Peptides against a protein of PDB entry 1ZZD. Designs and how they scored, part 50

Target 1, 109 residues: chain A of PDB entry 1ZZD
Amino acid sequence: FQVVNPYLLRDLVDLGIWDEGMKQYLITQNGSIQGLPNVPQELKDLYKTVWEISQKTIINMAADRSVYIDQSHSLNLFLRAPTMGKLTSMHFYGWKKGLKTGMYYLRTQ

## One batch from the design tools (peptide; made by RFdiffusion4, then SolubleMPNN)

Design b2_p11_3_s1 (from b2_p11_3, 7 letters changed)
Fold by OpenDDE base, seed 2:
Structure b2_p11_3_s1 (fold): chain B 109 residues (1-109), chain A 11 residues (1-11)
Amino acid sequence: as target 1 above (109 residues)
Amino acid sequence: SFEELLEELEQ
């Protein structure tokens, strides 16, 4: 599987900060650049991994898609450290947004 | 090359 987003790789090269150390860092961080001090925040926002994206945002996106899809579509959520509180909140929010389907698949890291 | 970099990151 792809550890680093190809577009992220290109941007890091363009920034001139790509080297062996950066490669190893990204591998150990599962592709995340959130901890890099020399990367602009705009790039950090752009290249959030699935573990870093707000699940609320994911639910919103799913709700938006459901407007244009007749059949129910699967909702996949990714949580690095799920808690019962977070799960409950997500279910409630999903219901509030009128999703056609509940959570089909939950991944944890 | 860029392609080589991608290959190095493939797991």
Scores: peptide ipSAE 0.021, ipTM 0.550, DockQ to the pose 0.017; fails the geometry check
Fold by OpenDDE base, seed 3:
Structure b2_p11_3_s1 (fold): chain B 109 residues (1-109), chain A 11 residues (1-11)
Amino acid sequence: as target 1 above (109 residues)
Amino acid sequence: SFEELLEELEQ
């Protein structure tokens, strides 16, 4: 399976920091570059993994899309360490933002 | 090359 995003690989090569050590690092970090000090923040923002993206932002985006779609859309949320309180807050926030469909899938790491 | 790197990752 592909651990490293091909576009990320290209950017890392362009930065001149790609090597075997970097490859092994990415494998152990499940493709995340957030912990690398020699990577520009702009690239870190661009290549956030699904576990690093703010789920609040995902909900906001879903709410924005709901204005232009006829049918309710499914919402997938990814949490590393979900708690009941966090899940409740997410459901409430989704409702408050006017989502027609609540959380359909919850994925955990 | 970049292509070689991609091939390695797709194994």
Scores: peptide ipSAE 0.016, ipTM 0.445, DockQ to the pose 0.015
Fold by OpenDDE base, seed 5:
Structure b2_p11_3_s1 (fold): chain B 109 residues (1-109), chain A 11 residues (1-11)
Amino acid sequence: as target 1 above (109 residues)
Amino acid sequence: SFEELLEELEQ
């Protein structure tokens, strides 16, 4: 399987920071560049993994999609370290945004 | 080449 996003690879090469060390780092980090000090923040924002993107953003996107899709679609949320406070906030926010279904599939890393 | 780099990353 491909661990590194092909577009990310291109950008890292263009930055001149691609090497064997970078390759091994990305493999061990499941493709995440968030911990790299030599990568511009703009690229970090662009290449967030499913575990790094704001779940609030995911909920907003789901709310937007609900206008165009049937009620059978479920919302997948990804959390590294879920807390009761965070889960409660996510559920409440989803409800407030008018998500049609309560089908929230919580995935933990 | 870029394609070679991609192949090296495949697992």
Scores: peptide ipSAE 0.020, ipTM 0.520, DockQ to the pose 0.016; fails the geometry check
Fold by OpenDDE base, seed 1:
Structure b2_p11_3_s1 (fold): chain B 109 residues (1-109), chain A 11 residues (1-11)
Amino acid sequence: as target 1 above (109 residues)
Amino acid sequence: SFEELLEELEQ
């Protein structure tokens, strides 16, 4: 996956804060701009990484896509701080939403 | 089991 979202790159350039230091910062932060104090909150909300987006939302989107797919498709989930309880909850939530094969791939940070 | 798999994935 790409660490730097191309649209994020554009917006950071437009803000005049893009440089090599910013690039290295993003690499160390796995693409997150949440810790940058001078970035508008609107952009922080827009550019949440896969680690910052609610996995419940991801499951909802997958369930929505499944309405139009006969065979099961892959579902990738990302957890920054996984717990057994959280994993179990995600599994059963997916089941409740009618996912055919459940979680295909889990990535942890 | 599924629970065992989850434990492995958690690590």
Scores: peptide ipSAE 0.014, ipTM 0.367, DockQ to the pose 0.070

Design b2_p11_3_s2 (from b2_p11_3, 7 letters changed)
Fold by OpenDDE base, seed 3:
Structure b2_p11_3_s2 (fold): chain B 109 residues (1-109), chain A 11 residues (1-11)
Amino acid sequence: as target 1 above (109 residues)
Amino acid sequence: SEKELEEELEK
């Protein structure tokens, strides 16, 4: 059951581009607005789906948070097309960034 | 309204 982000819906309405066509577009794109030419880049950056966020950025954020907690929190990564090489790189990068715990969950689309 | 649209999307 796909639910559109209510804040995204608000912003699309504010832009005046919300209609039945837009609704169907979002459904087919799993909520992504990255391909819409009439949406400001700032909004695209704000509303990136879990599949569109850089995994490196996610790891960086996790490393930053780990400084202020007793134990590293669980790290969840989402990859559209994972490869062994990419997984190895992510593990190594996580280690390099000082994560006490490795990747706990790997999600694929 | 926004609320009406959200309800429509949840159908």
Scores: peptide ipSAE 0.000, ipTM 0.246, DockQ to the pose 0.015
Fold by OpenDDE base, seed 1:
Parts: sequence; C-alpha cells; structure tokens
Structure b2_p11_3_s2 (fold): chain B 109 residues (1-109), chain A 11 residues (1-11)
Amino acid sequence: as target 1 above (109 residues)
Amino acid sequence: SEKELEEELEK
C-alpha cells in the first residue's frame, strides 16, 4: 500500500508542479522524484524512497533501535532487484551489527 | 517471512 508523502506533496505544490499528471507519475515511479528535471537536487536527496536509500543504512538504523529496545522488533527491507547474493550480504551484515533477529519482512518492487 | 529468508539462505 502506497501513500503519497504529505511533505513531498507540499513541496511539489510549492514548486507549482503538482497536478493530476504528477500524481500519476509518482504512482508509476513508486514515489520517486529522482527523474524530475525541475526539482532541486536537495529535494531529491531529501525524498529518497525506500528503494533508493542504502540497505545498509536501514540495517544500521534497525541496529540502533535494537540497542534501545530490549525485545526484538520487526525489520522491513526493500529491494528493487533482489539476488541471493544481496540477501546473503544483508543477512550477515545484520548479524554482524548485532540484530537480535533476522529480516522480518522483505518487500520487492 | 523471516523463516523463508533463513531457509533460502541455508541453501
């Protein structure tokens, strides 16, 4: 289930480029604005989707949360083009970072 | 699921 980021919506409106066409574009692009030429790079950096950020970063954030939370929590990872090699690397990286449990849920495009 | 992932990684 995909929902348009409300902050992204606001910024696109402020840029004067939000319309039905833009909405449909975002749907087809799974929320990505990386391909939009008239959007400042700083906004592109800010609104990277779960498909566009480093999976290691996600794992690191999960590890940080695990330090605070006594009981293990869920870990959701997103892969645009998953491979066994990638999955293996992610699994062992998570282990190395001290995650209490493995990957709870894997989502692909 | 986590179990499915572990099973695949063990192959």
Scores: peptide ipSAE 0.018, ipTM 0.370, DockQ to the pose 0.057
Fold by OpenDDE base, seed 5:
Structure b2_p11_3_s2 (fold): chain B 109 residues (1-109), chain A 11 residues (1-11)
Amino acid sequence: as target 1 above (109 residues)
Amino acid sequence: SEKELEEELEK
C-alpha cells in the first residue's frame, strides 16, 4: 500500500530544505529521510514509516508545492553499474551542491 | 518531465 504523509512535506518546508534536489533524493530513497544530515533526529524518528511512501507519492506531493520547474535543464545521470547506494550518494550530493533541477532520467550503460 | 517519470515508474 501507499502512505501519504503531508506532514513530512510540511516539516521539510519548515526546515527550509525542501527543493527540487530534495524531491529527487526522496524519489530514489522511496521517501526516506533517515540519511539526511540536515534533518533533526526527532523528525527522523517520527517519520520512520516514510519507507512506505512510493516514488509516485513523492512526485505528486512535490507537484502540489512546486510553482515552476525548468525542464530544459533537467539533470540526466549515466551509471555503468548503478546501485541503490550509488544513487543515494549522487542525489544527496546534488542536493548539497544546490542543484535546482533534479534527475528525471536515469541512464544505465 | 515529472509526468514522464511518473509514467515510467508505473510501467
Scores: peptide ipSAE 0.018, ipTM 0.361, DockQ to the pose 0.112; fails the geometry check
Fold by OpenDDE base, seed 4:
Formats: sequence, C-alpha cells, structure tokens
Structure b2_p11_3_s2 (fold): chain B 109 residues (1-109), chain A 11 residues (1-11)
Amino acid sequence: as target 1 above (109 residues)
Amino acid sequence: SEKELEEELEK
C-alpha cells in the first residue's frame, strides 16, 4: 500500500491546471511538479515533504474521475507525438494562457 | 465531487 495524498490532487484541481496534459507531464517527470512554473512554491514544498506519494496513482485515480480544464483538448493534441521540448513548451504555454484568461476546470461528482 | 475524490484517494 502506497500512501496517497488526496490534497495534492485537490490542489492541482483548485489551481485549474489539472488536465490530460498535466497527467502526461507528471508521468514523464515521474510525478515531479517541481519544474512547473504555474505551481506555487508552497505547493512544491509540500510535494517535497510527500515524496513517497505515488503520483502515478493519483493521476490514474484523477483520470478515472475525468478531471480536466478547458484547454485540455488543445493540450491533448500535442500528446500524439511529443518531444520533451515540445511537451514542456506545450504545458507551460497552455497553462500560462489559461491562467491569463481565467482558465476554469471541470470535475465529476 | 471534490470530497468524493479525496475520499477515494484515501482508500
């Protein structure tokens, strides 16, 4: 049994940055959010304290609940054949634009 | 709901 911090998922959703792109990013980064520019430092610090958490498990569970943001479709298009550089640029660009325009998120019950 | 997600992750 791996400890899963449900608050991490909540925080990402509350930030409006959880989508399929974020999911894939976290997978490629082995769960690390340290490199994300739109994540508050306090959250990054929190993540450091819970390094034992299986981020993949969180992602999988969140994906099952169909958590996404309005830019998810645009981000998903780049997941077909991304390079690391393209993936990074895509995520940062998408999130930055989303934040600038008041990006919203949708959750299931 | 968000609460439901949290509960699910706690399992």
Scores: peptide ipSAE 0.015, ipTM 0.244, DockQ to the pose 0.027; fails the geometry check

Design b2_p11_3_s3 (from b2_p11_3, 6 letters changed)
Fold by OpenDDE base, seed 4:
Structure b2_p11_3_s3 (fold): chain B 109 residues (1-109), chain A 11 residues (1-11)
Amino acid sequence: as target 1 above (109 residues)
Amino acid sequence: EEEELEKILEE
């Protein structure tokens, strides 16, 4: 399993900040660069881990994609602390956004 | 460059 996104790795190398220390940092941070002071905010916004993206946003993106497909989506959702209430809310939100009934795969951290 | 990146990823 790759800890570092290949594109992120390229950008970090291009920035000249990639080294063993950075590697170890990313390992301990599960790939997150949000805490790095020497990374431009634009890159931080671009490179969010699945745990740093609102699942609501994921649902929104899925809804946008659903406009272009006839078949059901296969969607992965990542929740740190799933609750029945949160799952229900996500379901209804997806419904309100017009998501076609697809396979929702719940992943937990 | 790509080869170097691949090496890094495989470490």
Scores: peptide ipSAE 0.010, ipTM 0.314, DockQ to the pose 0.016
Fold by OpenDDE base, seed 5:
Structure b2_p11_3_s3 (fold): chain B 109 residues (1-109), chain A 11 residues (1-11)
Amino acid sequence: as target 1 above (109 residues)
Amino acid sequence: EEEELEKILEE
């Protein structure tokens, strides 16, 4: 079951580009609009899926959250094609940012 | 606006 982001739906309607073809496209693309040529880049930046957000940004957000919450929260990282270099960089960057748990869940697409 | 959205979601 796929849930369409209602705000995304509204913006696509406001752009006048919503139709059955667009609906089917979103279904096949798991909600991603990154490949659509008729969508402004501003909206693409706004409506990134978890697989499209920079993992560096995810780490930064986790570091920011650590100020407000206890250490019970787990960090989830999403990689389409993980490499040793990328994983190593993420580990060291997270460490540098002061993440205390050192634990994260790595998910691959 | 919300009614229009619901209409689309009901399709």
Scores: peptide ipSAE 0.011, ipTM 0.315, DockQ to the pose 0.014
Fold by OpenDDE base, seed 1:
Structure b2_p11_3_s3 (fold): chain B 109 residues (1-109), chain A 11 residues (1-11)
Amino acid sequence: as target 1 above (109 residues)
Amino acid sequence: EEEELEKILEE
């Protein structure tokens, strides 16, 4: 299930734009605030959802974590519009970065 | 799921 980011909630309250309508908006937008015109761009950059950030960055982060943890960690990737070419590229990029295991979870929107 | 992902990547 989806939970509203508590930090996002705080910032929206501080902006004075949090209400039931905003809550419903976030639900329909899967947590995205990118479409809100009265939200500062810096907050939009900060609160990108898993669908809005580069999966390459996620792979890089996973590779960085793997240096300090055992082979038991899981890698979750999220694709808004997956293609075979994109999946293949992500797989081999992960391999190139030295990930001991491939993708464990793949989610699509 | 990882095994299933490998199958997808092989297609």
Scores: peptide ipSAE 0.015, ipTM 0.378, DockQ to the pose 0.057
Fold by OpenDDE base, seed 3:
Structure b2_p11_3_s3 (fold): chain B 109 residues (1-109), chain A 11 residues (1-11)
Amino acid sequence: as target 1 above (109 residues)
Amino acid sequence: EEEELEKILEE
């Protein structure tokens, strides 16, 4: 089964750093390459996992999309350690950005 | 190149 993003795999191969050690590293890091010193920052930004992406950015993108959608779309948020304050802030921020539908689903790690 | 990638993904 595919454990690694195939596009990420391609880029790592192109960098010449793909090997069994790298594969095991990615498995232990749940697909994250943020800790790799030999990977360009541009690729790290591109291949952020859902736990590494700013949820504020996700809300912003959802707000942008809502302008062109006639129906409310689902919004999924991912938080490693959610607190009530953080959830309230996200809800309020979504409302402030004009989202028709608030948080649909919350995932925690 | 693509063939090599497929081999890696099938491991």
Scores: peptide ipSAE 0.009, ipTM 0.296, DockQ to the pose 0.014

Design b2_p11_3_s4 (from b2_p11_3, 7 letters changed)
Fold by OpenDDE base, seed 5:
Structure b2_p11_3_s4 (fold): chain B 109 residues (1-109), chain A 11 residues (1-11)
Amino acid sequence: as target 1 above (109 residues)
Amino acid sequence: MEEELEKELEL
């Protein structure tokens, strides 16, 4: 059972591009609109799935949040194809950005 | 209108 983002649905309707074909596309693409040529880039940026967001951006946001909270931050990272190099880079980058801990929850697709 | 949207939310 998959639920489409209600805001995405509304925007697609407002653009006049919502139809059965679009619905089937979203089902097959697990909600991703990144491959749609008729969707503005602004909407693609707005409606990125967890697998499409830059994990560097996630780390930056976590570092920013850590300034406002005393307790350890809960961080989830999502990688389609994790490599040791990528994981190492993420760890060092997180450390450099001042994360209180190197602990994060790794999710793979 | 809301009911129609709710139906379309289910994939």
Scores: peptide ipSAE 0.014, ipTM 0.342, DockQ to the pose 0.015
Fold by OpenDDE base, seed 1:
Structure b2_p11_3_s4 (fold): chain B 109 residues (1-109), chain A 11 residues (1-11)
Amino acid sequence: as target 1 above (109 residues)
Amino acid sequence: MEEELEKELEL
């Protein structure tokens, strides 16, 4: 199920731009507000979707969590436009960061 | 090489 972020909903209401049209826009854009011209950049940075966040950051966060876990935990990566080069880069970067296991799950858009 | 790998992780 795709659920609208409740904090995003609140902030869009506070901006006075939430309506049925905005709801439909978010559905068609898979929750992205990056294309909205009247939304402050600070909010766009705050509400990046999984398709808009650097996967390097995701790997870094996973590596940080792994310090406290003996066995490997699940790592989910999201790629809008996967390429063999990008996949290879993610595997090598994960290895460099000391992840015990490679990518657990890859999701593509 | 490392810099190139890092760039490929950016969306």
Scores: peptide ipSAE 0.028, ipTM 0.442, DockQ to the pose 0.708
Fold by OpenDDE base, seed 3:
Structure b2_p11_3_s4 (fold): chain B 109 residues (1-109), chain A 11 residues (1-11)
Amino acid sequence: as target 1 above (109 residues)
Amino acid sequence: MEEELEKELEL
C-alpha cells in the first residue's frame, strides 16, 4: 500500500500532468519524479525520495543540528548499493563533521 | 476538487 505525497499530487495537478498514466508511473517508480521531463527541476529537487537525497547532505544537516541538542539524535542513512568503503567513508565523514553518535541505522533498497 | 484529490492519494 503506497500513499502518494499529497503535496506532490497537488503540484502535479497544478502542472496539468496528473492522469492515470502518471499515477501508474509513480507506482512503478516508487514515488520518484526524477525521470519526468515535463516536471521543473525545482520540483524534482523538492520531492526527492530518500534514495535520491545525498546522504552526505543528510550527515551535514545532522551535524548542524547537533549543536543545539544535548544528546545525538538517531541518524538514518539510505543507500541503494552499500559497500564497505562507502560505509567507512560515511562514518569517517560523520566523525569529521563532529557527530557525537555515528550512523544508527542503515537502510538498503 | 478536494474530494477528487483525496481519492487519488491511495495507490
Scores: peptide ipSAE 0.016, ipTM 0.350, DockQ to the pose 0.015
Fold by OpenDDE base, seed 4:
Structure b2_p11_3_s4 (fold): chain B 109 residues (1-109), chain A 11 residues (1-11)
Amino acid sequence: as target 1 above (109 residues)
Amino acid sequence: MEEELEKELEL
């Protein structure tokens, strides 16, 4: 089932663009607002779905927080279309960034 | 190798 982000809902209401059409749009777009012309880019950047976030950014964030922990947090990565090349690249990039533990879990769309 | 892998990753 799909759950609308309550903060996104609030911001869309505050923008005055929330209606049944918008609701249906979000359902069909799996929660993505990237295609909406009447939404500020700042909000689009804020409300990226897990499939729209750069996984490189996720790896960077994991590397940044790993400075403060003995054991690296479990890293969950999300790829729409994983390939062996991409997976290998992710492992090497994680290693380059100094992650103690590589990818814990991979989710695909 | 790392540069090639980063290019392949396209994250």
Scores: peptide ipSAE 0.025, ipTM 0.467, DockQ to the pose 0.662

Design b2_p11_4_s1 (from b2_p11_4, 4 letters changed)
Fold by OpenDDE base, seed 4:
Formats: sequence, C-alpha cells, structure tokens
Structure b2_p11_4_s1 (fold): chain B 109 residues (1-109), chain A 11 residues (1-11)
Amino acid sequence: as target 1 above (109 residues)
Amino acid sequence: MDPEDITVLPP
C-alpha cells in the first residue's frame, strides 16, 4: 500500500530524510509532515492534509466556484473537533459569502 | 445556511 503522497515521498527522498523511521512516523501521523523539524516550511505548506487546511479557505474556494455554477455543488468540510459554535460560524460565513448550499458533508477526525 | 442541511459523517 502507498502510505504517503507520491510527490511528498519524492520530495522527502530528495531531501535525503526518507527512511524506515520517517515512514513509520508518517503512518502514525496520518501523512502529516507538519511536526517534522527538518522539513522546510515551504513543503509543509504544500503538503497539508485535508485536516490541516483552514476550512475557511475551503469555504472561500466553494464560494468562488459557486459564482460559476448554476446548481449548488456539494461542499465537503473536514473538522477534527467540531463544536456547535464553530459550525454556526462556518455556516454564517458561508452564507455571508453567498453560497447557494450550505455545508453538505461534515467529516470529523 | 442551516446546520440541519448538513450530513455529518464519521471518518
């Protein structure tokens, strides 16, 4: 099984930091490299998992798409620890941004 | 938007 993003794997190999320890680390971290001190921030920014991307950014992207889509599109959001307050804020923000359809799928970790 | 319009899915 491919455990990590193939492009991430390549970049880690190019950095010379790929080994069995790194592999096991990524498995335990569900593919996240955010906690690695020897990885440039540029790569960390590039290889954020769905759980590490700001959901506000996702809403912004959805809002941008909605301008060009007649029918409402499905919006998938990923939250590690959703609260009612956070969900409410997200809904209001989405509404403010003019989304035709609110959050369609909420996935939690 | 309404919270009731969403589907919450486990991982």
Scores: peptide ipSAE 0.006, ipTM 0.291, DockQ to the pose 0.046
Fold by OpenDDE base, seed 5:
Structure b2_p11_4_s1 (fold): chain B 109 residues (1-109), chain A 11 residues (1-11)
Amino acid sequence: as target 1 above (109 residues)
Amino acid sequence: MDPEDITVLPP
């Protein structure tokens, strides 16, 4: 199960927008605040769920780390709506960036 | 969606 990010909760409270309606919204949206018009974009960028983070960025970070380690870190990728083309592109991009191994784990929503 | 994918929110 997922526990709501306590820092997100704090920030929502600080914004004065935390109420029962907001709580129910977050439950329905699996913790995503991306669709909330009354939340600053900065907070949306900060509190992206695993399904909203660019996996390309994750691959880039993994590639950077791989320079300093013998074996690539376990790389978990999350795709909301995976397609064959997207998966192929991710594998190719990872390879191109110098990852020692292909995609380690794929999780779908 | 994983059956365990439950979001727990404080009151």
Scores: peptide ipSAE 0.006, ipTM 0.285, DockQ to the pose 0.022
Fold by OpenDDE base, seed 3:
Structure b2_p11_4_s1 (fold): chain B 109 residues (1-109), chain A 11 residues (1-11)
Amino acid sequence: as target 1 above (109 residues)
Amino acid sequence: MDPEDITVLPP
């Protein structure tokens, strides 16, 4: 089942654009508001789904954490349409950033 | 998310 982010719901209500139509839209869009023209970009950036965040950024964040945490890290990557090129790029980029644990999980939409 | 769409990449 799908659950709408409570904070997103609040912000949409505050914007005055929450209604039954919006609810159905979010359900069909798996929680994404990226396609809504009446939503400020700042909110779109804040409420990106896992499929909308740059996985490069996720890798960077993981690398940053690895500097200060003395334990194994698991990295979860989300790609809508994985290609061999993207997989290779992510692998080498992770390596370049010093991710010694080559264990990452790929999830596809 | 479909469980069949999860792949563990080799090191």
Scores: peptide ipSAE 0.000, ipTM 0.261, DockQ to the pose 0.087
Fold by OpenDDE base, seed 2:
Structure b2_p11_4_s1 (fold): chain B 109 residues (1-109), chain A 11 residues (1-11)
Amino acid sequence: as target 1 above (109 residues)
Amino acid sequence: MDPEDITVLPP
């Protein structure tokens, strides 16, 4: 079951572009609005799905959170097309950012 | 950080 972000729904309604066709489009695109030409870039940036957000940013946020928690937290990374090179780069970047040891979940689309 | 700490989950 796919749930549309209620804030995204509101903004699409405010733009006057919400209809049954848009609903079906979002379902087929797994919630992504990146391909919609009639949506402002600001909204596209705001409503990026987990697959569209830079995982570098996710790592940065995780590193920031890690300083406030005693126990290691799980980190979820999302890659559409993971390669060994990308994984290696992410690993070293995470290490550089001082992430604590923990369980890192790499999810592929 | 050890590379083995990264678990690749099936899609």
Scores: peptide ipSAE 0.000, ipTM 0.275, DockQ to the pose 0.047

Design b2_p11_4_s2 (from b2_p11_4, 4 letters changed)
Fold by OpenDDE base, seed 3:
Structure b2_p11_4_s2 (fold): chain B 109 residues (1-109), chain A 11 residues (1-11)
Amino acid sequence: as target 1 above (109 residues)
Amino acid sequence: MDPEDLTELPP
């Protein structure tokens, strides 16, 4: 079961490129529009999937939130091809940014 | 996301 982002759908319709072919494309690409040549880069940046956004950015956002609240944060990381080095790097980067022991979850595609 | 692909990282 896959749900298309309703805002993405709207924007694709506004671009005039929404059709059955586009629908099937999104299904096969797990919602990614990064490979579409007829979509502005701005929209591609806006609609990055969890697998396309930098996890470093996610960590930064989590660290930023921690400044304003005193409760523990859960951090979900999404990696297409996790390596031990990459996992270690993300872990220590989170520590460096002030993230406490919180719950860290790795999700793979 | 497949539940089997979720792993909690060590503290």
Scores: peptide ipSAE 0.000, ipTM 0.278, DockQ to the pose 0.065
Fold by OpenDDE base, seed 2:
Structure b2_p11_4_s2 (fold): chain B 109 residues (1-109), chain A 11 residues (1-11)
Amino acid sequence: as target 1 above (109 residues)
Amino acid sequence: MDPEDLTELPP
């Protein structure tokens, strides 16, 4: 079962838009609230799923973590609709950020 | 979420 993020649930309740219909919507959208017109953009930004968050941000976070590890780490990148252009851009950006060690995997939805 | 595909990032 897909469990709704408890903080997301709280915020949706606070907005007064939580109901059974909303629950079913989230299930069908794999937890995404990006398509909801009555949700503030700041909440949409806060609750981006792994498929919606900027991959540049993911790479940045991985680069930051690499400072504290001595061994190669695995980086998982999530792309809903990968293209060769996106992959190339991600590769170059990762290289630029110093991600020269570890295994980098692309996960597609 | 379970990915449908897992591949190594192109060199």
Scores: peptide ipSAE 0.005, ipTM 0.312, DockQ to the pose 0.097
Fold by OpenDDE base, seed 1:
Structure b2_p11_4_s2 (fold): chain B 109 residues (1-109), chain A 11 residues (1-11)
Amino acid sequence: as target 1 above (109 residues)
Amino acid sequence: MDPEDLTELPP
């Protein structure tokens, strides 16, 4: 099921653009506000979905976390349109960053 | 993944 980010909800309410139509829009867009013309770019940058965040950044964050935890197989990657080239590149990048294991889970859209 | 981000990854 899909859950709306409570902070996003608050900000949309503060903008005065939250209504049933907006709710349905977010559902159909899997939580993305990137396509909304009446939303400030700052908020769009703040509220990126897992499909919109750089996966390289996610890998970096995972590698950084692995320094503090022994759980190295907690990396989940999200690709909207994966290709073998992308997967290979991500695999090698993860290896280069010192991840003990490959991807724990790959989610596609 | 952004296309620009992909270009920064190893080939």
Scores: peptide ipSAE 0.009, ipTM 0.374, DockQ to the pose 0.342
Fold by OpenDDE base, seed 5:
Structure b2_p11_4_s2 (fold): chain B 109 residues (1-109), chain A 11 residues (1-11)
Amino acid sequence: as target 1 above (109 residues)
Amino acid sequence: MDPEDLTELPP
């Protein structure tokens, strides 16, 4: 499997900050660049891993799509450290937003 | 998931 997004790799090279240390950092951080001080915030926003994307935004998008389909698209959520509080909040938020079905699949890191 | 994304309900 590919550890590093090829487009991210390109952009890091273009920034001149790609080196062996950066490579090892990304490997150990499962592809996350959020903790890197020398990376522009714009790139951090662009290259969020599935564990870093706002799940609230994902729910909003799913709810929006469900307006145009018979049933909600499969909703896949990703939580690094799920708690009952977060899961409950996500469920009720999805329901409140009008999802026809509940959470389809939950992945945990 | 960032805790800021959703307000957690009490357990």
Scores: peptide ipSAE 0.024, ipTM 0.419, DockQ to the pose 0.420

